# Peptides against a protein of PDB entry 2YKT: the designs that were tried, part 235

Target 1, 231 residues: chain A of PDB entry 2YKT
Amino acid sequence: SRSEEMHRLTENVYKTIMEQFNPSLRNFIAMGKNYEKALAGVTYAAKGYFDALVKMGELASESQGSKELGDVLFQMAEVHRQIQNQLEEMLKSFHNELLTQLEQKVELDSRYLSAALKKYQTEQRSKGDALDKCQAELKKLRKKSQGSKNPQKYSDKELQYIDAISNKQGELENYVSDGYKTALTEERRRFCFLVEKQCAVAKNSAAYHSKGKELLAQKLPLWQQACADPS

## One batch from the design tools (peptide; made by RFdiffusion4, then SolubleMPNN)

Design b2_p30_5_s4 (from b2_p30_5, 14 letters changed)
Fold by OpenDDE base, seed 1:
Parts: sequence; structure tokens; C-alpha cells
Structure b2_p30_5_s4 (fold): chain B 231 residues (1-231), chain A 30 residues (1-30)
Amino acid sequence: as target 1 above (231 residues)
Amino acid sequence: SSAEKELEELKKLSKEYEEELKKFEEEEKE
């Protein structure tokens, strides 16, 4: 029936969230943690590189003919430090605003969805059973009426059962339809939540890239000039 | 304007999701 099909669709939405979305989200969080760790590794390695660059700047400053290049090398290292600080801020946000938030909610969400699905199933079954009962009672009444010498005495009850069946059928169909809409909304909200959190990450990433671009664009001409104009 | 409307819808739905989860968590503690 239409209601049975819609019921199956509704259950499938909840099951898809519980069995596909949430496990995939857990994996996403795990991959995010791996990504964070890798970026932390990059930042650590970069620190070593630019510390070594500072050492080269010290040597230039101690030289007889390249002192001015020492300052350039120090500036390069300082710009890197500022870029690195921005990256660390981005990573902190990535951890606290995305990964932690998703991790805290994914387990709670699993319980929530389980409860929501059970509630829907219970009520759907209750309405279905009530409809079936009413249909069965009408069938019994009709059999009794056919065996009676006075079938007219059952006419009012027959009409009442017909009306009750119609109403219960309508209520079941509406409930299942609303249940499907609700399930789709639940799915959409979860994707929206993910998108919103990822937008925050994207904003922070944009700030990191913008800061790096700005600092390098400002200083690069000066550094290039220092190379072209030896003392 | 279309992009702004979509963003506002996303924010709304995200907030509603968070509120419902919070409510559920509170109900579990009772």
C-alpha cells in the first residue's frame, strides 16, 4: 500500500543516517584528526627549517660583505613565524570548532535517532493495529448481519465502522507522510550542521592564506631588491 | 541574494539540529 511504501521509505532514511551517515562522520572526524596531526608535523618541520635560516642570517650578519642580507634572512624567518602563528590559530579552530563538536554530537545523535525511529515505529504500529482492528470488527459485524433476520439493526454500527476506518486510514497516511518529511528534515539538518562547521574552517583557512599572501606580498619586493642591490 | 538565503537556511537548520540534540540530552538526564 501507499502507506506501507512511505513507511519503508521513512525507516530507510533513519537507517541511512544511522548506518551510513554517522559511521561516515566518525570516519571524517578520524581523517580530520590525521590531517591535523600531519599539519602539526609540517609546522614542526617548518620551524626547524626557518631556525636554520636564522642561523644563516646570523652568519651573514657576521660576514664582512653580506651584513645587509642577514636582516633580510631574519625578516624572512619572522614572516614565517607570523604565518605559522596564523596556521596554529586555524588548527586550534579546526580542532575545537569542528572535530570536537562533531565528536561530541555524533554519539548523542546515534541515541537520538534510535529513540526517534523507535517512537515513530511505535506510533505507526499503534495506528496500523487500530486500523486493522476496526477492519476486523467491521468484517465480523457484516457476517453477523448476514446471518440475522433483522440486518437493519446493525446498519448504524456498520456506518460507524466505515467512518472509523476511513478516519484511521487517513490518520495513518498523514502520520507516515509527516514522518517521512521529518526524517528528510533530520537528514538535511545533519548535512547542514556539517556544512556550517566546515564553513567556519574554510573561513579560518581563508584568513590563514590571506595573511600569508599579504605578508609575503609586502616583503618580497624588499627581499628581491636586497639581492639585486649588493652593498 | 540567493547564496545569502541559502546560507541563512543552513544556519537555521544547523541551529535547530543543535537545539534538538541538547533537548534530547537533557531529557536523557531526567
Scores: peptide ipSAE 0.206, ipTM 0.750, DockQ to the pose 0.798
Fold by OpenDDE base, seed 2:
Structure b2_p30_5_s4 (fold): chain B 231 residues (1-231), chain A 30 residues (1-30)
Amino acid sequence: as target 1 above (231 residues)
Amino acid sequence: SSAEKELEELKKLSKEYEEELKKFEEEEKE
């Protein structure tokens, strides 16, 4: 029936969220933590590299013919230090605004979805059972009417059952239809939550990249000039 | 912009999701 098909679709949406979305989200969080760890490692390695660059700048400053290049090397190291600081801030945001938020909610969401599905199933079954009972009573009444010398005696009661069946069928169909819309909305909300959190991360990343681009664009021409024309 | 309106809708749906989860968590504690 249409109601049975819609019921199956509704259950499949919940199952897809519980069995596909949530496990995939857990994996996404794990991959995010790995990415964060790797970027933290990059930041640490960068510190050593730019500290070594500063040492080269010190040597240039101590030289007789390359003193001005010492300042250039120091500026290069400082700009990169500022870029790395922005990266660390972005990583903090990535951790706090995305990973922590997703991790805290994924377990709660699993329980929520289980409860929501159970509630839907219980009510759907209740309405279905009530309909089946009414249909069974109508069938019993019709059997009695066929065996009776006065079938007209049961006519009013038959009409009452027919009306009750029609109303219960309509109620079940509406409930299942609304249940399907609700399930689709639940799925959409979860994706929207993920997209929103990723948008926050993207904004922070854009700020990091913008600051780096600005700093390098301002200084790079000066550094290039120092190499071409010693002062 | 179209992008801003879309983001606003996403934020609304995300907020509703968070509120529903919060309500559920409170109900589980009772």
Scores: peptide ipSAE 0.204, ipTM 0.754, DockQ to the pose 0.895
Fold by OpenDDE base, seed 4:
Structure b2_p30_5_s4 (fold): chain B 231 residues (1-231), chain A 30 residues (1-30)
Amino acid sequence: as target 1 above (231 residues)
Amino acid sequence: SSAEKELEELKKLSKEYEEELKKFEEEEKE
């Protein structure tokens, strides 16, 4: 029936969220944590490299003929420090505003969806059973009327069952239809939540990249000329 | 702009999702 088909569609939406979306989101969080860890590793390794560069700058500053190049090397390390600070801010936001938030929400959402689906199924079944009961009672009434010496005695009751069946069928169809719309909305707003959280990350990432580009674009020409311009 | 309107719609739906989850969490504690 139309109602049965719509019911199956509704259940499939919930199942898709529970069995596909949420597990994929958990994997996304796990991959995010791995990415964060890798970036932290890069940060640590970069610190060691640029600390060593500072040491080279110190040696240049102590030299008789290369003192001005010491300042250049220090500037290179300082620009790196500023870029790194921006990266750390981005990573902090990535952890606190995306990963932690998604992790907390996905666990709660699993329980929420289970409860929501169960509620829908219970109510759908209740309405279906009530319809089936009315249909069965009408059938019994008709059999009784056929065996009766006074069939007219049952006519009003038969009409009442027919009306009840029609109303219950309409209610079931409407409930299932609304359930399907609700399920689709549930799916959509979860994707919207993900997009919104990812937009915040994208903004922070853009700030990191823009700062790095700005600093390097400003200083790189000066550094390139440093060996050509004697002090 | 069209892009701004779309973003506002996404924010609205995201907020509704968070509110529904919060409500559910409160109901689980009762």
Scores: peptide ipSAE 0.205, ipTM 0.750, DockQ to the pose 0.844
Fold by OpenDDE base, seed 5:
Structure b2_p30_5_s4 (fold): chain B 231 residues (1-231), chain A 30 residues (1-30)
Amino acid sequence: as target 1 above (231 residues)
Amino acid sequence: SSAEKELEELKKLSKEYEEELKKFEEEEKE
């Protein structure tokens, strides 16, 4: 029946969220943690490289003929430090606003969805059982009427059961239809939550890239000129 | 803009999701 098909669709939406979305989200969080760790590793390795660059700048500053290049090397290292500070801020946001939030919600959501599905199934079954009972009673009544010497005695009761069946069928169909819409909304909300948290990360990432671009664009021409003008 | 309206809708749905989960968490603790 249409109601049975819609019921199966509704259950499949909940099952898809529970069995596909949530496990995939857990994997996404795990991959995010790996990415965060790798970026932290890059930051640490970069510090060693630019500390070594500072040492080269010190040597230039101690030279008789290359003092101005020492200042350039120091500026390069300082710009890098500022870029790394922005990266660290981005990583903190990535951890706190995306990974932590998703991790906290995913486990709670699994329990929530289980309860929501169970509630839907219980009510759907209750309405279905009530309908089946009315149909069974109508069938029994019709059998009694056919075996009776006075079939007219059961006519009013038969009409009442027919009306009750029609009403219960309509209620079941409406409930299952609304259940399907609700399930689709639940799925959409979860994707919206993910998108919103990812948007926050994207904004912070944009700020990091913008700051880096600004700093490098300001200084790079000066550094290039220092190489072109031998003292 | 159409994009701003879409973003506002996404924020609304996300907030509703968080509120529903919070409510459920409170109900589980009782």
Scores: peptide ipSAE 0.207, ipTM 0.752, DockQ to the pose 0.865

Design b2_p30_6_s1 (from b2_p30_6, 24 letters changed)
Fold by OpenDDE base, seed 2:
Order: C-alpha cells, then sequence, then structure tokens
Structure b2_p30_6_s1 (fold): chain B 231 residues (1-231), chain A 30 residues (1-30)
C-alpha cells in the first residue's frame, strides 16, 4: 500500500542518518583533527624558518655594504609572523566553531534519533493494529450477516465499521506522510548544520587570506626595490 | 603579472564572500 511504502521510506531515512551520515560525520571530524594537527606542524616549522631568516637579517645589518637589506629581511620575518598569527587564530576558530560543535552534536544525535525512530514505529504500529482490528471486526460482522435470516439488522453496524475503517486509514496515511516529512526535515537539518559550520570556517579562512594578501601587497614592492637601489 | 594576480585574488575573495553570503541567506530561508 501507499502507507506501507511511505513507512519503509521513513525508516530508511532514519537508518541512513544513523548508519551512514553519523559515521561519515565522525570520520569527517577525525580528518579535520588530522588536518588541524598538520597545519599546527606547518606553523611550528615556519617559525624555525623565519627565525633563521632573522639571523640572516642580523648578519646583513652587521655588514658594511648590505645594512639596509637587514631591515628588509626583518620586515619579511615580521610580516610572516603576523600572517602566521592569523593562521593560528583561524585554526582556533576551526577547532571551536567546526570540530567541537560537530563532535558535540554527533554524540547527542545517536540517542535522539533512536528514540525518535522508536516513537514513530510504536505509534505507526498502534494505528496499523487499530485499523487491522476494525477490518477484522467488519469481516466477522459480514460473515454473521450472511448467515442471518435478517441481514438488515446488521446494516447500521456495518456502516459504522466502514466509517471507522475509512477514518483510521486516513489517520494512518496522514501520520506516515507527516512522519516522512519529519524524517526528511531531520536529515536536511543535519546537512544544513554542517554547511553553516563550514561557512563560518570559510569566512574565517577568507579573512586570513585577505589580511595576508594586504600585508604582502603593501611590503613586497618595497622589498623588491631594495635589491635594485644599493646605498 | 603581480598586479594581475593581486587583482585576480581580490576578485576571487570578493566573489567567494558573496557566494557564502548568498548560500547563508538561502539556508535561512529553509
Amino acid sequence: as target 1 above (231 residues)
Amino acid sequence: FKEELEKLLKETIEEFQKFLEELSASLEAF
């Protein structure tokens, strides 16, 4: 029946969230933690590289013919330090706004979805059993009427069962239809939450890249000119 | 090349920010 088909679709949505989406989201969080760790490693390695660049700047400042290039090398290291500080702030945001919030949600969700599915199944079965009972009673009544010398005695009761079956069928169909819409809304809400959190990370990443570009765009022409104009 | 790259990067960032704003607005409508 249409009701049975929509019921199977509803259960499949809940099963897809619990068995595919949530495990995949846990894997996504794990991959995010690995990515964060790698970027932290880049930050540490970059510090060593630019500390070494500062040492080259110190040597230039001590030279007779390259003193002004010492200041250029110091500025290069300082701009990098500022860019790296922005990266660290972006990583903190990545951890706090994406990873932590997704981890909290995925842990709470397993119990919630199990309870929601169980509630839906219990009420769907209850309505189905009530419908089946009314159909069985109508069948019993019709069998009794066929064996009776006065079938008209049962006509009013037959009409009452037909009306009750029609109403219960309509209630079951509406309940399963609403259940399917609810399940699809639950699935959509989870994808929307992921998209919203990823948008926040993307905005912070855009701010990081914009600030880095601005800092480099201001200084790079000056650094390039320093090699052409020996003092 | 540097100026062209800087212009391209600026335009790319602006387009991406606009896309994020439009996407965010579309999500709020649902």
Scores: peptide ipSAE 0.014, ipTM 0.290, DockQ to the pose 0.038
Fold by OpenDDE base, seed 5:
Structure b2_p30_6_s1 (fold): chain B 231 residues (1-231), chain A 30 residues (1-30)
Amino acid sequence: as target 1 above (231 residues)
Amino acid sequence: FKEELEKLLKETIEEFQKFLEELSASLEAF
């Protein structure tokens, strides 16, 4: 029946969230944590590299013929430090605004969805059983009517059961339909939350890249000319 | 000072390699 099909669809939405979306989200969080660690490693390695660049700048500053290049090397290291600070801020946001919040939600969600599905199934079954009962009673009544010398005696009760069946069918169909819409809304809400959190990460990443581009674009012409004009 | 720079570079590389090993181990466990 249409109601049975819609019921299966509703259950499948909940199952898809629990068995596919939530595990995939856990994996996404785990991959995010790995990415965060790798970027922290990049930060650490970059610090070592630019600390070494500062040492080269110190040597240039001590030289007789390359003193001004020392300042250039120091500026290069400083600009990188500023860019790296922006990366660290992005990473903090990535951790706090995406990973932590997703992790908190996914853990709570499994229990919530299980309860929601169970509630839906229980109520759906209850309505279905009530419908089946009315159908069974109508069938019994019709059998009695067929065996009776006065079938008209049962006509009013037959109409009453037909009306009750129609109402219960409508209630079941509406309940299952609403259940399906609710399930789809729950699924969409989860994807929307992920998208919104990823948008926040994207904004922070854009800010990082913009600041880096700005700083480098400002200083790069100066650095490029430093070797051509010894002062 | 050249030797000092070489030492610093070596130490930095070693520290980063250790980090990569730790990361690799964590990925294998995952």
Scores: peptide ipSAE 0.000, ipTM 0.177, DockQ to the pose 0.061
Fold by OpenDDE base, seed 1:
Structure b2_p30_6_s1 (fold): chain B 231 residues (1-231), chain A 30 residues (1-30)
Amino acid sequence: as target 1 above (231 residues)
Amino acid sequence: FKEELEKLLKETIEEFQKFLEELSASLEAF
């Protein structure tokens, strides 16, 4: 029946979220944590590299013929520090606004969806059973009427069961239809949440890249010219 | 540090590949 098909579709939506979306989201979080760790490692390694660059700048500053190059090397290290600070801010946002929130949501969601599906199934079954019962009673009544010397005695009761079946069928169809819409809404909500959180990360990443580009674009021409114009 | 990063990258790729395989298998069973 149309109701049974829509019921199966509804259950499949919940199953897809529970068995595909949520595991995929857990993997996404895990990959995000690995990415965060790698970026933190890059940040740490970069600090060591540019600290060593500062040391070279100190040596240049102590020289008679290369003093101005010392300032250039210090500026390079300082620009790196500023870029690094932006990266650290992005990483904090990545951790706090994406990973932590997704992790909290996915953990809560498994329980929520299980309960929601169970509630839907229980109510759907209850309505289905009530319909089946009325259909069975109508069938029994018709059998009694056929065997009776006075079939008219059962006519009013037959009409009552027909009306009850029609009403219960309509209620079941509406319930399953609403259930399907609800399930699709739940699925969409989860994807929207992911998109929104990823948008926040993208915004912060854009700020990091923009700041880095700005700083380097401003200073790089000066650094390139430094060797050509000895003071 | 380079070796650690390379190791982390390799592990991340392997984990993702394993996940994709598991997901694919799950979809076929469905």
Scores: peptide ipSAE 0.000, ipTM 0.257, DockQ to the pose 0.027
Fold by OpenDDE base, seed 4:
Structure b2_p30_6_s1 (fold): chain B 231 residues (1-231), chain A 30 residues (1-30)
Amino acid sequence: as target 1 above (231 residues)
Amino acid sequence: FKEELEKLLKETIEEFQKFLEELSASLEAF
């Protein structure tokens, strides 16, 4: 029946969230933590590289013929430090605004969805059982009427069961329909939450890239001319 | 309702994917 099909669809939505979406989200969080760790590793490695660049700048500053190039090398390292500070701010946001919040959400969601599905199933079954009972009673009544010498005796009761079946069928269909809409809304809400959190990370990432581009664009022409115009 | 939600989700994902691709392309071009 239509109600049975819609019921199966409703259950499948909840099952998809619980068995596919939430596990995938947990994996996404784990991959995010790995990515964060790798970026922190890049940060550390970059610090070592630019510390070594500073050392080269010190040597240039001590030379008789390359003193001005020492300042250039120091500026390169300083710009990197500023870019690195922006990366660290992005990483803090990545951790606090995406990973932590997704972890909190997915942890709470398992219990919530289980309870929501159970509530829906219980009420759906209750309404379905009530309908089935009325249908069974009507069938029994009709069978009794066929064997009776006075079938008309059961006509009023037959009409009552028909009306009850119609009402209960409508109630079940409405309940299952609303349940399906609710389930789809729950699924959408989870995807929207993920998208919104990822958008926040994307904004902070854009700020990091923008600041880096700005700083490098400002200084790069100066650095490129340093060897062509010795002091 | 199902079809509408599916459409909206698909469109949202596609738009976001396009944004990421454009951002990636911009970074590669720099």
Scores: peptide ipSAE 0.007, ipTM 0.352, DockQ to the pose 0.016

Design b2_p30_6_s2 (from b2_p30_6, 23 letters changed)
Fold by OpenDDE base, seed 3:
Structure b2_p30_6_s2 (fold): chain B 231 residues (1-231), chain A 30 residues (1-30)
Amino acid sequence: as target 1 above (231 residues)
Amino acid sequence: FKKELQELLKKTIEEFLKFQEELEKQLKAF
């Protein structure tokens, strides 16, 4: 029946969230944490490289013929420091605005979804059982009427059961329909939450990349000139 | 470039939120 098909669809949505989405989200969070750790490692390694560059700048500054190149090397290291600050802000966002919030969400979600599905199933079954009972009573009434010398005695009661069955059928269909919409809404809000949190990370990532591009574009001509035109 | 990118991201987020609101409305109406 239509109601049975829609009921199966509703249950499948909840099952998909619990069995596919949530485990995949947990994996996504885990991969994110690994990526964060790797980026922290890159950050540390980069610091070591540019600290060594500063040391080369110090040596140039102590020389008689390369003092201006010392300043250039210091500027290169300083630009890196500024870029690194932007990366650190991006990483904070990545951790606090994406990973932490997703982790909190997924931890709470299993119990919530289980309860929501159980509530839906219980009420759906209750309505279905009530409908089946009315149908069974109507069938019994019709059998009594067929065996009676006065069938008209049961006519009013038959109409009452027919009306009750119609109403209960409508209520069941509406409830299952609303249940399906609710389930789809539950699924969508989870994807939306992920997208929104990823957007927040993307904003800060954009700031990092933009700042790096701007700083390097501004300074690179000066650094190139220092080599071509010694002071 | 930073400002342009920030504005683009802001716009994208706003469009997404509007889309979400519309979808919620459609789900209620369905």
Scores: peptide ipSAE 0.013, ipTM 0.357, DockQ to the pose 0.019; fails the geometry check
Fold by OpenDDE base, seed 2:
Structure b2_p30_6_s2 (fold): chain B 231 residues (1-231), chain A 30 residues (1-30)
Amino acid sequence: as target 1 above (231 residues)
Amino acid sequence: FKKELQELLKKTIEEFLKFQEELEKQLKAF
């Protein structure tokens, strides 16, 4: 029946969230933590590289013929420091606003979804059992009527059961339909939450890239000219 | 379209992971 099909679809939505979405989200968080760790490693390695660049700048500043190139090398290191500071801010936001919040949500969600599914199943079964009982009683009544010398005696009671069955069937169909809409809304809410958090990360990432591009675009022409036009 | 995009994404991730593994091997050699 349509109600049985929709019931199966509803259960499958909850199962898909619990068995596919949530485990995948946990994996996403784990991969995010690995990415954060790698970026922290890049930060540390970059510091060593640009500290060494500063040392080269010091040597240039002490030379007779390359003094102005010392300032260029210092500027290169300083621009990197500014870009690095922006990266660190982005990483803090990545950790606090994305990873931590997703981790909190996914850990709480297993119990919530299990309870929601169980509640739906219990109520669906209760309504289904009540319908089945009315249908069974109508069937018994009809059998009794067919065996009776006065079938008209049971006509009013038959109409009452038919009306009750119709009402219970409509109620079950509406409940299952609403259950399916609710389940789909729960699924959509989880994807929307992920998208919204990822949008925040993208905004922070855009700020990092914009700042880096701005600083480098401003200074790079000057650095390129330094060897061509010795002062 | 959705299936093609998923396949492309999967392939891209696999290629990226292979690249990372190779990079890690090189870094351990230094």
Scores: peptide ipSAE 0.000, ipTM 0.265, DockQ to the pose 0.022
Fold by OpenDDE base, seed 4:
Structure b2_p30_6_s2 (fold): chain B 231 residues (1-231), chain A 30 residues (1-30)
Amino acid sequence: as target 1 above (231 residues)
Amino acid sequence: FKKELQELLKKTIEEFLKFQEELEKQLKAF
């Protein structure tokens, strides 16, 4: 039936969220944690590299002919330190604003969705059963009317059941339709939340890249000239 | 029956889209 098909669609939305979306989101969070760890590793490795660069700057500063290049190497290391600090800030945001919040939601969501689906199913069944009962009573009445010498005696009652069936059918269809809209809204809300959190990450990432670009753009011309124009 | 179902689905989707538009308007207001 029309209502049964819409009911199946509604249930399938909830099932898709529970069985496909939420597991995929858990995997996304896990991959995010791996990415965070790798970026933290980059920061650590970068520190070692630029500490070594500082050592080269120290040697240049001790040189009689290359003292000014020591300052350049120190500046290079310092700018990189500032870029790495910005990366660390981005990582904190990535962790706190994306991963943690998604993790909190996905763990609670299974129970919520199960309860929501169960509530919908219970009410849908209740309305369906009430409709079925009225349909059964109408069939019983029609059978009595066909066996009667005076079928017109049952005409008014038949009309009453027809009206009741029509009303209950409409109520069921409306309820299932609203249920479907609700389910789709729940699904969309979850995707929207993911998008919003990813937008926050993108904004923080943009800030990291912008700061790095700014610092390097400011200093790079000076560094490039250092070998050409000894001071 | 198929036509009736398609009509119901169409109406349901249309109403849902209207609801989404309203939600988007509300979100922009914040």
Scores: peptide ipSAE 0.017, ipTM 0.399, DockQ to the pose 0.008; fails the geometry check
Fold by OpenDDE base, seed 5:
Structure b2_p30_6_s2 (fold): chain B 231 residues (1-231), chain A 30 residues (1-30)
Amino acid sequence: as target 1 above (231 residues)
Amino acid sequence: FKKELQELLKKTIEEFLKFQEELEKQLKAF
C-alpha cells in the first residue's frame, strides 16, 4: 500500500542518517583534524624559515655596504609573520566553528535519532494495529451476518466499523506522511548545518588569502627595487 | 551541468589529495 511504502521510505531516511551520514561525518571530522594538524605543522616550519631570514637580515645590517638590504629582509620576514598569524586565526576558527561543533552534534545525534525513530515506529505500529483490529472485526461481523437468518441486525454495526476503518486509515496515512516529511527535514537540517559551517570556513579562508595577497602585492615592488641602485 | 560539476569536483579532489601528500612529505622532512 501507499502507507506501507511511505513507512519504508521513512525508516530508510533514518537508517541512511544513522548508518551513512553520521559515519561519513565522523570521517569528515577526522580528516579535518588531520588537515588542521598539517597546517599547524606548516605554521611551525614557516617560523623556522622566517627566523632564519631574519638572521640573514641581521648580517646585512652589520655589513658596511648592505645595511639597507637588512631592512628589506626584515620587512620580508615581518610580512610573512603577519600572514602566518592570520593562518593561525583561520585555524582557530576552523577548529572552533567547524570541527568542535560538528563533533558535539554527531556524538549526540545517535541517541536522538534512535529515540526519534523508535517513537515514530511505536506510534505507526499502534495506529496500524488499531486499523488491522477494526478490519478483522469487520470481517468477523460480515461472516456472522452471512450465517445469520437476520443480516439486518448487523447493518448498523457494519457501518460503524466501515467509518472507523476509514478514519483510522486516514489517520495512519497522515501520520506516515508527516513522519516522512519530518525525517526528510531532519536529514536536510544536517546537510544544511554542514553547508553553513563550511561557508563560514570558506569565508575565513578567503579573508586569509586576500590579506596575504594584499600584503605581498603592496611590498613586492619595493623589495624588487632594493637592489636596482648600485651601492 | 551535473556532469561538468562532477568532473570539476573530481579534478579538484585529485589535486587536493596530491597537494596533501606533498605536504605530508614536507612535514616529515622537518
Scores: peptide ipSAE 0.000, ipTM 0.255, DockQ to the pose 0.026

